# Peptides against a protein of PDB entry 3NZW: the designs that were tried, part 298

Target 1, 212 residues: chain A of PDB entry 3NZW
Amino acid sequence: TTTLAFRFQGGIIVAVDSRATAGNWVASQTVKKVIEINPFLLGTMAGGAADCQFWETWLGSQCRLHELREKERISVAAASKILSNLVYQYKGAGLSMGTMICGYTRKEGPTIYYVDSDGTRLKGDIFCVGSGQTFAYGVLDSNYKWDLSVEDALYLGKRSILAAAHRDAYSGGSVNLYHVTEDGWIYHGNHDVGELFWKVKEEEGSFNNVIG
Target 2, 222 residues: chain B of PDB entry 3NZW
Amino acid sequence: QFNPYGDNGGTILGIAGEDFAVLAGDTRNITDYSINSRYEPKVFDCGDNIVMSANGFAADGDALVKRFKNSVKWYHFDHNDKKLSINSAARNIQHLLYGKRFFPYYVHTIIAGLDEDGKGAVYSFDPVGSYEREQCRAGGAAASLIMPFLDNQVNFKNQYEPGTNGKVKKPLKYLSVEEVIKLVRDSFTSATERHIQVGDGLEILIVTKDGVRKEFYELKRD

## One batch from the design tools (peptide; made by RFdiffusion4, then SolubleMPNN)

Design b2_p30_7_s1 (from b2_p30_7, 12 letters changed)
Fold by OpenDDE base, seed 3:
Structure b2_p30_7_s1 (fold): chain B 212 residues (1-212), chain C 222 residues (1-222), chain A 30 residues (1-30)
Amino acid sequence: as target 1 above (212 residues)
Amino acid sequence: as target 2 above (222 residues)
Amino acid sequence: MHPLFEEFLAQHSEEELKQAEADAAKPWEL
């Protein structure tokens, strides 16, 4: 898996691959590694598929209960804290989760929290999470700046996942791309890694190690 | 060392069509190299146009299917006989599987039916309850053989338009019931020739708006 | 046997197929 999220002047970009594995077996190339918790809040999935799906869906239910009780949307800080507290209760039980809670509230602005099954909870501007994270960071960190256009930021997110999918055997299938703004998240489509690879190679002259 | 799990072999597969879905399984039940039964059905009509199979350790599969059937009854009781949707069924099965996260059911679960728009739906589950909606899935002993075949024949993976030098993929299209049944039969026939844990009989459940029908075919008995 | 199965079997060892069978029964990882 490779997931990433970063803040920039235009909000948040979230990009993820779609490969699931079982040992060395490619189980699926089409897995949704983003949960749409509400129109303003996303969760990303890395680690155990069942652990992530179950607990991030549970988190969605807790966020909805908060909205019903408090008559306001839950903060990104509070949502990430609910998940962090939960996984901390299971510390040592063998949960495997590396998640990013990404969203917008008027109080916080665009916000990213990293939460893992060790109980780590970090607020930050840039995270790559999963087995391909180092490959994604290699592209993302080299090209990141706060003042990216929305178009350039979307491309950078997509291109960083592509780099990971090319080098990490546990990443691939497609890139799912999101832009989070003050008006909520916008889905920017599913991009097949094979088609995207050839397009990027032709346009950039990159991936010269592959003869086409 | 105590192993609470057995492997009863067998294979299952699901394929979603446009307005139908198919779930098929062989009827062989085996332990090691000994055939326990040549006719032990493992694909079940659970009501509400939902068919289910949980392949692997048969005792776990039977327990899971029984729990799901009970969940369907409870759903009807709590919701004034409202039909359980296939997506709600998938969520329910996730809860059943993940409820045993630390002592899992040793099964690959597949359900098939129609979604709320009347489109064919197949959901596949890992042993601990991760799930995905797919056009096709194979599970069990011969899944590693059948799944690449289904990817090629249902999802048209590695198929290209003639004259494009491999640059244009074959467009996706739905398969007819007859085409799907043929693919199922070809899959199980081929699997039976190479895998001792697959054979004897093939039971196919076809879900349409008109309900569930069953077809049976003999397989090799070796 | 369907020809596509014959081609697939010709491309993989019995050990690879057995390992794939064992792996396919595992929980999914992302």
Scores: peptide ipSAE 0.566, ipTM 0.922, DockQ to the pose 0.898; fails the geometry check
Fold by OpenDDE base, seed 1:
Structure b2_p30_7_s1 (fold): chain B 212 residues (1-212), chain C 222 residues (1-222), chain A 30 residues (1-30)
Amino acid sequence: as target 1 above (212 residues)
Amino acid sequence: as target 2 above (222 residues)
Amino acid sequence: MHPLFEEFLAQHSEEELKQAEADAAKPWEL
């Protein structure tokens, strides 16, 4: 898996691959690694598929309960803390989760929290999470600027996942791309890694190690 | 070490069409090299136009299917006989599987039915309850053989438009019931020829708006 | 046997097929 999220002047970009594996078996190329918790809040998935799906869906329910009780949308900080507290209760039980909680509230602005099954909870501007994270960072860090246009930021997110999919055997399938703003998240489509690879190779002259 | 899990072999597969879905399984039940039964159905009509199979350790599969069937009954009781949707069924099954996260059911679960729009739906589950809606999925002993075949024949993976030098994928299209049944039969016939854990009979459940139809075909008896 | 199965079997060793069978039964990882 490769997931990434970063903050920029235009909000948050979230990009993820869609490959799932079972050992060395490619189980799926079409997995949704982003959960839409609410119109303003996303969760990303890396690690155990069931652990991520189950608990991030549960998180969605908790966020909805918060909204119903408090008559206000949950903060990204509070949502990420709920998940962090949960995984802490299961510490040592063998949960495998690497998640980013990404969202916008009027109070916080665009916000990203990393949360993992080890109990780590970090607020930050840039995260790549999964087996391909180092490959994604290689592209993302090299090209990241706060002042990116929305178009350039979307492309950078997509391009970073492509780099990871090319080098990480556990990443691939397609890139699912999101832009999070104060008005909520916007889905920016599913981009097949194979088609994207050839397009990027032609346009950028990248991937010169591949003859084709 | 005590292994609480057996492997009863067999294979299942689901394929979603436009307005139908198919879930098929062989009827062979085996332990090691001993055939326990040549006719042990493993694909079940669970009501509400939902068919289910949980392939792997048969005792776990039967237990899971029974629990799901009970969940359907409770759903009707709590919701004034409202039909359980396939997506709600998938969520329910996830809870059943994940409820045993630390001592999983040793099964690959597939359900098939129609979504709320009347479109064919197949959901596949890992042993701990991760799930995905897919156009096709194979599970069990011959899944490693059948799944690439289904990917090629249903999802048109590795098929390209002529004259594009492999750069343009073949467009996706829905298959007819007849085409799907043929693919199922070809899959199981081929699997039976190469895998000792697959054979004897093939049971196919076809879900349409009109209900569940069952077809049976003989496979090779070794 | 369908030709695609024959091709697949020709491309993979018995050990690879056994490993794939065992792996396909595992929980999914992302």
Scores: peptide ipSAE 0.563, ipTM 0.921, DockQ to the pose 0.883; fails the geometry check
Fold by OpenDDE base, seed 4:
Structure b2_p30_7_s1 (fold): chain B 212 residues (1-212), chain C 222 residues (1-222), chain A 30 residues (1-30)
Amino acid sequence: as target 1 above (212 residues)
Amino acid sequence: as target 2 above (222 residues)
Amino acid sequence: MHPLFEEFLAQHSEEELKQAEADAAKPWEL
């Protein structure tokens, strides 16, 4: 898996691969590693597929209950804290989760929290999470600027996942791409890694180690 | 060390069409090299036009299917005989599986039916309850052999438009029921030739808007 | 046997096939 999220002047970019593995077996190339918790809040998935799907879906239910009770949208800080508190209660039980809670509220602005099954909860501007994270960071950190255009930021997110998919055997399939703004998240499509690879190779002259 | 899990072998396969879905399984039940039964059905009509199979340790599979069937009955009771949708069924099964997260059902679960738009739907589950809606999935002993074949024949993976140097994929299309049944039969026949845990009989449940029908084919008897 | 199965079997060792079978039964990782 490779997931990433970063803040920039235009909000948040979230990009994820779609490969699931079982040991060395490629189980699927089409897994949705982003949960749409509400129109303004996303969760990303890395680690155990069942752990992530179950608890991030549960988180969605808790966020909905908050909205119904408090008559306001849950904050990104509060949503991430609910998940963090939950996984901390299971600490040592063997949950495997590496998640990013990404959202936009008027009070917080664009906000990213990293939450893992060890009980770590970090607020930050840039995170790459999963087995391919180092490959994604290699591209993302080299090209990241706060002042990126929305177009350049979307491309950078997509391109960083592509780099990870090319080098990490546990990442691949497609890139799912999101832009989070004050008005909510916008889905920017599913991009097949194979088609994207050839396009990027042709346009950038990158991946020169592959002849095609 | 005591292993609470057995492996009863066998293979299951789901394929979604446009307005139908199929779920197939062999009828062999085996322990190690001993055939326990040559006709033990492992694909079940659960009501509400949902078919289910949970392949691996048969005792766990049977327990899971029973729990799901009971869940369907309770759903009807609580919701004034409302039909359980395939997506709600998938969520229910996730909860059943994940409820045993630290002592899992040792099964690969597949359900098939129609979605709310009348389109074919297949959902597959890992032992701990992650799930995905797919066009096709193989599970069990020969899954590693069958799945690449299905990826090629159903999802058209590694099929390209002629003259594009492998850069343009073959467009996805739905298969007819006849094409799907042929692929299922070819898959199980091929699996039976190479895997001792697959054989004896092939049971295919076909879900359409008109209900569930069943087909049976003989496989090789080892 | 369908030709695609024969091609697949020709490309993988028996040990690789056994490992793939065992792995395919595991929980999914992301």
Scores: peptide ipSAE 0.577, ipTM 0.925, DockQ to the pose 0.881; fails the geometry check
Fold by OpenDDE base, seed 5:
Structure b2_p30_7_s1 (fold): chain B 212 residues (1-212), chain C 222 residues (1-222), chain A 30 residues (1-30)
Amino acid sequence: as target 1 above (212 residues)
Amino acid sequence: as target 2 above (222 residues)
Amino acid sequence: MHPLFEEFLAQHSEEELKQAEADAAKPWEL
């Protein structure tokens, strides 16, 4: 898996691959590693598929209950804290989760929290999470700046996942791309890694280690 | 060391069509090299146009299917006999599987039916309850053999349009019921020739708007 | 046997196939 999220002047970019594995077996190439918790809040999935899918869906239910009770959208900080507190209760039980809670509230602005099954909860501007994270960071860190256009930021997210999918055997399938703004998240499509690879290679002259 | 899990072998396969879905399974039940039964159905009509199979350890599979059938009854009781949707069924099964996260059911679960738009739907589950809606899935002993075949024949993976130098993928299209049944039969026939845990009979459940139809085909009896 | 199965079996060892079978039964990792 390779997931990433980063803050920039235009909000948040979230990009993820779609490969699931079972040992050396490619179990799926089409897994949705982003959960749409609400129109303003996303969760990303890395680690155990069931652990992530179950608990992030549970988180969605808790966020909805908060909205019903408090008559206000849950903050990204509060949502991430609910998840962090939950996984901490299971510490040592063998949960495997590496998640990013990404959202926009009027109070917080664009916000990213990393939460894992070890009980780590970090607020930050840039995270790559999964087996391909180092490959994604290599591209992302080299090209990241706060003043990116929305178009350039979307491309950078997509391109960073592509780099990871090319080098990490546990990443691939497609890139699912999101832009999070004050008005909510926008889905920017599913991009097949194979088609994207050839397009990027032709347009950039990159990936010269692969003969076309 | 005590292993609480058996492996009863067998294989299951789901394929979603445009307005139908198919879930198939062989009828062989085996332990190691001993055939326990040549006709032990493992694909079940659960009501509400939902068919289910949980392949692997048969005792776990049977327990899971029974629990799901009970969940359907409870749903009807709580919701004035409202039909359970396939997506709600998938969520329910996730809870059943994940409820045993630390002592999992040793099964690969597949359900098939129609979604709320009347489109064919197949959902597959890992032993701990992660799930995905897919066009096709193989599970069980011969899944490693069948799944690449399905990827090629249903999802048209590694198929390109002629004359495009491999740059244009073959467009996705739905298969007819007849085409799907043929693929299922070809898959199980081929698997039976190479895998001792697959054979005897093939039961196919076809879900349409008109209900669940069953078909049976003989496989190799070795 | 369907020809595609024959081709697949010709490309993989028995050990690889057994490993794939065992792996396919595992929980999914992302």
Scores: peptide ipSAE 0.574, ipTM 0.923, DockQ to the pose 0.893; fails the geometry check

Design b2_p30_7_s2 (from b2_p30_7, 12 letters changed)
Fold by OpenDDE base, seed 1:
Structure b2_p30_7_s2 (fold): chain B 212 residues (1-212), chain C 222 residues (1-222), chain A 30 residues (1-30)
Amino acid sequence: as target 1 above (212 residues)
Amino acid sequence: as target 2 above (222 residues)
Amino acid sequence: MHPLFEEFMASHSEEELKEAERDARKPWEL
């Protein structure tokens, strides 16, 4: 898996691959590694598929209960803390989760929290999470600027996942791309890694290790 | 080494069409190299136009299917006989599987039916309850053999449009019920020839808006 | 046997096929 999220002047970009594996077996190429918790809040998935799906769905229910009770949207900080507290209760039980909680509230602005099954909870501007994270960071860090246009930021997210999919055997399939703004998240489509690879190679002259 | 899980072999396969879905399974039940039964159905009509199979350790599979069937009954009781949607069924099954997260059911679960728009739907589950809606999925002993075949024949993986030098994928298209049944039969016939845990009979459940239809075909008997 | 099935079987060792069978039964990882 490779997931990433970063803050920039235009909000948050979230990009993820879609491969699931079972050992050396490619289980799926089409897995949705982003949960749409509410119109303003996303969760990303890395680690155990069932652990991520189950608990991030549960988180969605908790967020909805908060809205009903408090008559306001839950903060990204509070949502991430709920998940963090949960995984802490299961610490040592064998949960495997590497998640990013990404969203926008009027109070917080665009916000990203990293939460994992070890109990780590970090607020930050840039995270890459999964087996391909180092490959994604290589592209993302080298091109990241706060002042990126929305178009350039979307491309950078997509391009970073592509780099990871190329080098990490556990990442691939497609890139799912999101832009989070004050008006909520916007889905920017599913991009097949194979088609994207050839397009990027042609346009950038990159991936010269592959003979086309 | 004590293994609490048996493996009763067999294989299951789900394929979603445009307005139908198919779930198929062989009828062989085996332990090690001994055939327990040549006709033990493992694909079940669970009501509400949902068919289900949980392949692997048969005792776990039967228990899971039974629990789901009971869940359907409870759903009807609580919701004035409202039909359980396939997506809600998938969520329910996730809870059943994940409820045993630390002592999982040793099964690969597939359900098939129609979504709320009347489109064919197949959901597959890992042993601990991760799930995905897919166009096709193979599970069980011969899944590793059949799944690449289905990827090619249903999802058109590694098929390209002529004249594009392999750069443009073949567009996705729904298969007819006849085409799907043929693919299922070809898959199981091929699997039976190469895998000792697959054979004897093939039961196919076809879900349409009109209900569940069953078809049976003989497979090779070894 | 379907030709594609034959091709697949011919392109993989018995050990690879057994490994794939075992792995296909594992929980999914992302």
Scores: peptide ipSAE 0.566, ipTM 0.923, DockQ to the pose 0.889; fails the geometry check
Fold by OpenDDE base, seed 2:
Structure b2_p30_7_s2 (fold): chain B 212 residues (1-212), chain C 222 residues (1-222), chain A 30 residues (1-30)
Amino acid sequence: as target 1 above (212 residues)
Amino acid sequence: as target 2 above (222 residues)
Amino acid sequence: MHPLFEEFMASHSEEELKEAERDARKPWEL
C-alpha cells in the first residue's frame, strides 16, 4: 500500500493506490483505500484491510453521532482522537492500522492527522503511509511547495503514488485522487497505473529503467 | 502442532452481470485425500435474492451461513419485512466475520445478488471481514488458478485494442448470462483437471429480478 | 482444459501455485 496526504495553499491532496495483497498473492487491484466519512472528512487505509475498513466505518458512525448530538460537524482533531482512543484500547491485541484523517473545518482549516495502531497520533502537513511510503516521499518531498497550484498539487499526488507503485510490489492497480477544500472533498478520478505509467514516461521522459 | 481448522477443499466463483449475478461452487467435500461427499452443496439461497457461499473449513462455513440466514430473519422482524439490500447484507457479514477477529472463521466468503438499481453485485470477504464489491471473484482451493482467468475474461486484463501497440486497454463490457455460465463451466472443468480438491459436481445459482435459478452440471469424479 | 488455463499452468511452477493457493486464503493487507 501507498497512501499520501499533504496540505498546500489550495487545501489538501489525498492520493492512494488500490492494491491489496495476501502474502505474495495480489488479492485485488481495485480496493478503495479512502473512506468518505462525510462531505468534508476523509480517512485513508493502510495495514490490515479488515481492521482499517471496520474501524474507519465505525469512526464514520461516531462522527455522525457527534453531528446529531452537538448539531455541528465534528472537528478533524476530534475525529482523529476518537480513532486514536479506540486503537489505544486495543493496544497489544494485534490491530494493524496506518490511517490519515483528512478534512476541512472552518475552525481548523485544512487539517491532516496520522493515526496508527501503535497509538501514535500526529498532526502534520505531509504524510506518506504504507509499504511504498519511502518511494512516495522521494517524489513528493522533492517537488513539494506550499504555493503549488491545484493542478500541480493533484499531479504531484498522482505522480508520487505512481513512483511507489513502480518500485513497491505491494502497491499498484490504480491511483484514487482527492482534493479537499473548504467546500468539501472532490474526487478526481481513478487512474490506472499501467496507462498512467506510459503516459508519464512519454511526457516526462522518466522511468528510463523500463524499455518501451 | 494442533490445528483447530480443517480444510474441506472445494472452489467457489461469483460473477456479476448487468442485471444478474452468478455464484457457483463445486459439490466436492474432502479431507486430505479422502472424499467425504461428492454432493455437498456449498452455495445457498439466503432469501431476499441473496446467495451466499463460505468456502474453506466447512464447519465454519456452515456456521457463518446459518448466522447470516438468522440475521436476515431478524432484519425482517425489526424492519417490517423490508428486503435486505445486498450492501446491507455485506455489512452484516463483515460484522459476523470481524466479531471473530482473534479466532477467525477459516473461510473465503462470497455473496451475490442485485443492488438497489437492479444491477448484478458480487461481494467477497477475507476471513476477518474485509470486503469489496467486484465484477468477479474466485475463492477456495483453485482460486489462484481461476482468478487470473477471470481477470482476463471478465475484466479484460492484459487485453488491448488492436493497433494501439498495447497502450489502450480493451473497454469493459457486460457479459450475457450464457457467456457467464460458459466461463463458470470452463473454469471449473479446468480446475477439476488439475486440482484434486475440485470435482464431482458444479452447482450454479443465478440471481435475477425474477428470483434465484439453480443449474447443476457434472464434473470429473476422480 | 481452456487454453488460457493451460498456458497459465505451464507458466508457473507447482511450488508457486501451492504458495499462491496458501496466500489467497490469508487476510488482505493494504
Scores: peptide ipSAE 0.580, ipTM 0.930, DockQ to the pose 0.891; fails the geometry check
Fold by OpenDDE base, seed 5:
Structure b2_p30_7_s2 (fold): chain B 212 residues (1-212), chain C 222 residues (1-222), chain A 30 residues (1-30)
Amino acid sequence: as target 1 above (212 residues)
Amino acid sequence: as target 2 above (222 residues)
Amino acid sequence: MHPLFEEFMASHSEEELKEAERDARKPWEL
C-alpha cells in the first residue's frame, strides 16, 4: 500500500493506490483505500484490510453520533482522537492500521492527522503511509511547496503514488485521487497505473529505466 | 499442537453480469487425500435473492452461512419484511467475520445477487471480514489457478486493442449468462484436471430479477 | 483444459502454485 495526504494553499490532496496483497499473492487491484466518513472528512487505509475497513466505518458512525448530539460537525482533531483512543485500547492485540484522517472544519481549516495501531497520533502537513511510503516521499518532498496550484498539487499526489506503485511490489492497480476544500472533498477519479505510467513517461520523459 | 481448523478443499467462483450474478462451487468435500463426499453443496440460497458460499473449513463455512441466514430473518422481523440489500448483506457478513477477528473463520466468503439498480453484484470477503464488490472472484483450493483466468476473461487483463502496440486496453463489457456459464464450466473443468481437491460435481446458482436458478454439471470423479 | 489454464500451469512450478494457494487464503493486507 501507498497512501499520501498533504496540505497546501488550496486545501488537502489525498492520493492512494488500490492493491491488496495476501502474502505474495495479489489479492486485488481495485480496493478502495479511502473511506468517505462525511462530505468534509476522509480516512485512508493501510495495514490490515479488515481492521481498517471495520474501525474506520465504526469511526464514521461515531462522527455521525457526534453531529447528532452536538448539532455541529465533528472536528478533525476529535475524529482522529476517537480512532486513536480506540486503537490504543487494542494495543498489543494485533491490530494493524496506518490511517490519515483528513478534513475541513471552519474552526480548524484543512487538517491532517496520522493515526496508527501503535497509538501514535500526529498532526502534520505531509504524510505518506504504507510499504511504498519512502518512494512516495521521494517524489512528494522533492516537488512539494505550499503555493502549488490545485492542478499541480493533484498531479503531484498522483505522480507520487505512481512512483511508489512502480517500485513497491505491494502497491499498484490504480490511483484514487481526492481534493479536500472548505466546501468538502472532491473525487478526482481512478487512474490506472499502467495507463498512467505510459502517459507520464511520454509527457515527462521519465522512467527511462523502462524501454517503451 | 492442536489445530482447530480443517481444510475441506473445494473451489467457489462468483461472476457478476449486467442484470444477473452467478455463484458456483464444486461439490467435493475432502480431508487431506480422502474424499468425504462427492456431493456436498456449498453454495446456498439465503433468501432475498442473495446466494452465499464460504469455502475452506466446512464447519466454519456452515456456521457462517447459518448465522447469515438467521441475520436475514432478524432483518425481516426488525424492518417489516423489508428486503435485505446486497450491500447491507455484505456489511452484515463483515460484522459476523470480524466478530471472530482473534479466532477467525477459516473461510473465503463470496456472496452474489443484484444491487438496488438491478445490476449483478459479487462481494468477496477475507477470513476476518474485509470485503470488496468485484466483477469476479475465485475462492478455495483452485482460486490461485482460476483467478488469473478470470482476470483475463472477465476483466480483460492483458488484452489490448489490435494495432495499438499494447498501449490501449480492451474495453470492459458485460458477458452474457451463456458466456459466464461457459467460463465457469471451463474454469472448474480445468481446475479438476490439476487439483485433487476439486471435482465430482459443479453446482451453479444464477441470480436474476426473477429469482435464483440452479444448474448442475458433472465433473471428473477421480 | 482451457489453453490459458494450460499456459498458466506450464509457466509455474508446483512449489509456486502451492505457495500461491496458501497465500490466497490469508487475510488481505493494504
Scores: peptide ipSAE 0.575, ipTM 0.925, DockQ to the pose 0.892; fails the geometry check
Fold by OpenDDE base, seed 3:
Structure b2_p30_7_s2 (fold): chain B 212 residues (1-212), chain C 222 residues (1-222), chain A 30 residues (1-30)
Amino acid sequence: as target 1 above (212 residues)
Amino acid sequence: as target 2 above (222 residues)
Amino acid sequence: MHPLFEEFMASHSEEELKEAERDARKPWEL
């Protein structure tokens, strides 16, 4: 898996691959590694598929309960804290989760929290999470700046996942791309890695280690 | 070392069509090299136009299917006989599987039916309850053989339009019921020839708006 | 046997096929 999220002047970009594996077996190329918790809040998935799906869906229910009780949307800080507290209760039980909670509230603005099954909870501007994270960071860190246009930021997110999909055997399939703004998240499509690779290679003159 | 899990072999396969879905399974039940039964059905009509199979350790599979059938009854009781949707069924099964997260059911679960728009739906589950809606999935002993075949024949993976030098993919299209049944039969016939844990009989459950139809075919008995 | 199965079987060792069978039964990782 490779997931990433970063803050920039235009909000948040979230990009993820879609491969699931079982050992050396490619189980699926079409997995949804982003959960749409509400129109303003996303969760990303890395690690155990069941752990992520189950607990991030549970988190969605907790966020909805908060909205019903408090008559306001939950903060990104509070949502991430709920998940962090939950996984901390299971510390040592064998949960495998590397998650990002990404969203927008009027109080916080665009916000990203990293939460993992070790009980780590970090607020930050840039995270790459998964087996391909180092490959994604290589592209993302080299090209990141706060003042990216929305178009350039979307491309950078997509391009960083592509780099990881090319080098990490546990990443691939397609890129799912999101832009989070004050008006909520916007889905920017599913991009097949094979088609995207050839397009990028042609347009950039990159990936010269591959001939054809 | 004590192993609480057995493996009863067999293979299951789901394919979603446009307005139908198919879930198929062989009827062989085996332990190691000993055939326990040549006719032990493993694909079940669970009501509400949902068919289910949980392949792997048969005791776990039977327990899971029984629990799901009970969940359907409870759902009807709590919701004034409201039909359980296939997506709600998938969520329910996730809870059943994940409820044993630290002592999992040793099964690969597939359900098939129609979604709320009347489109064919197949959901597959790992042993701990992760799930995905797919156009096709194979599970069990011969899954590693059948799945690449389904990717090629259902999803047209690695198929290109002639004369394009591999640049244009074959366009996706839905398969007819007849085409799907043929693919299922070809899959199981081929798997039976190569895998000792697959054989004897093939049961195919076809879900349409009109209900569940069952077909049976003989397989090789070796 | 369907020809595609014959081609697939010819392109993989028995060890590779057994490994794939084992791995296909594992929980999914992301």
Scores: peptide ipSAE 0.576, ipTM 0.924, DockQ to the pose 0.900; fails the geometry check

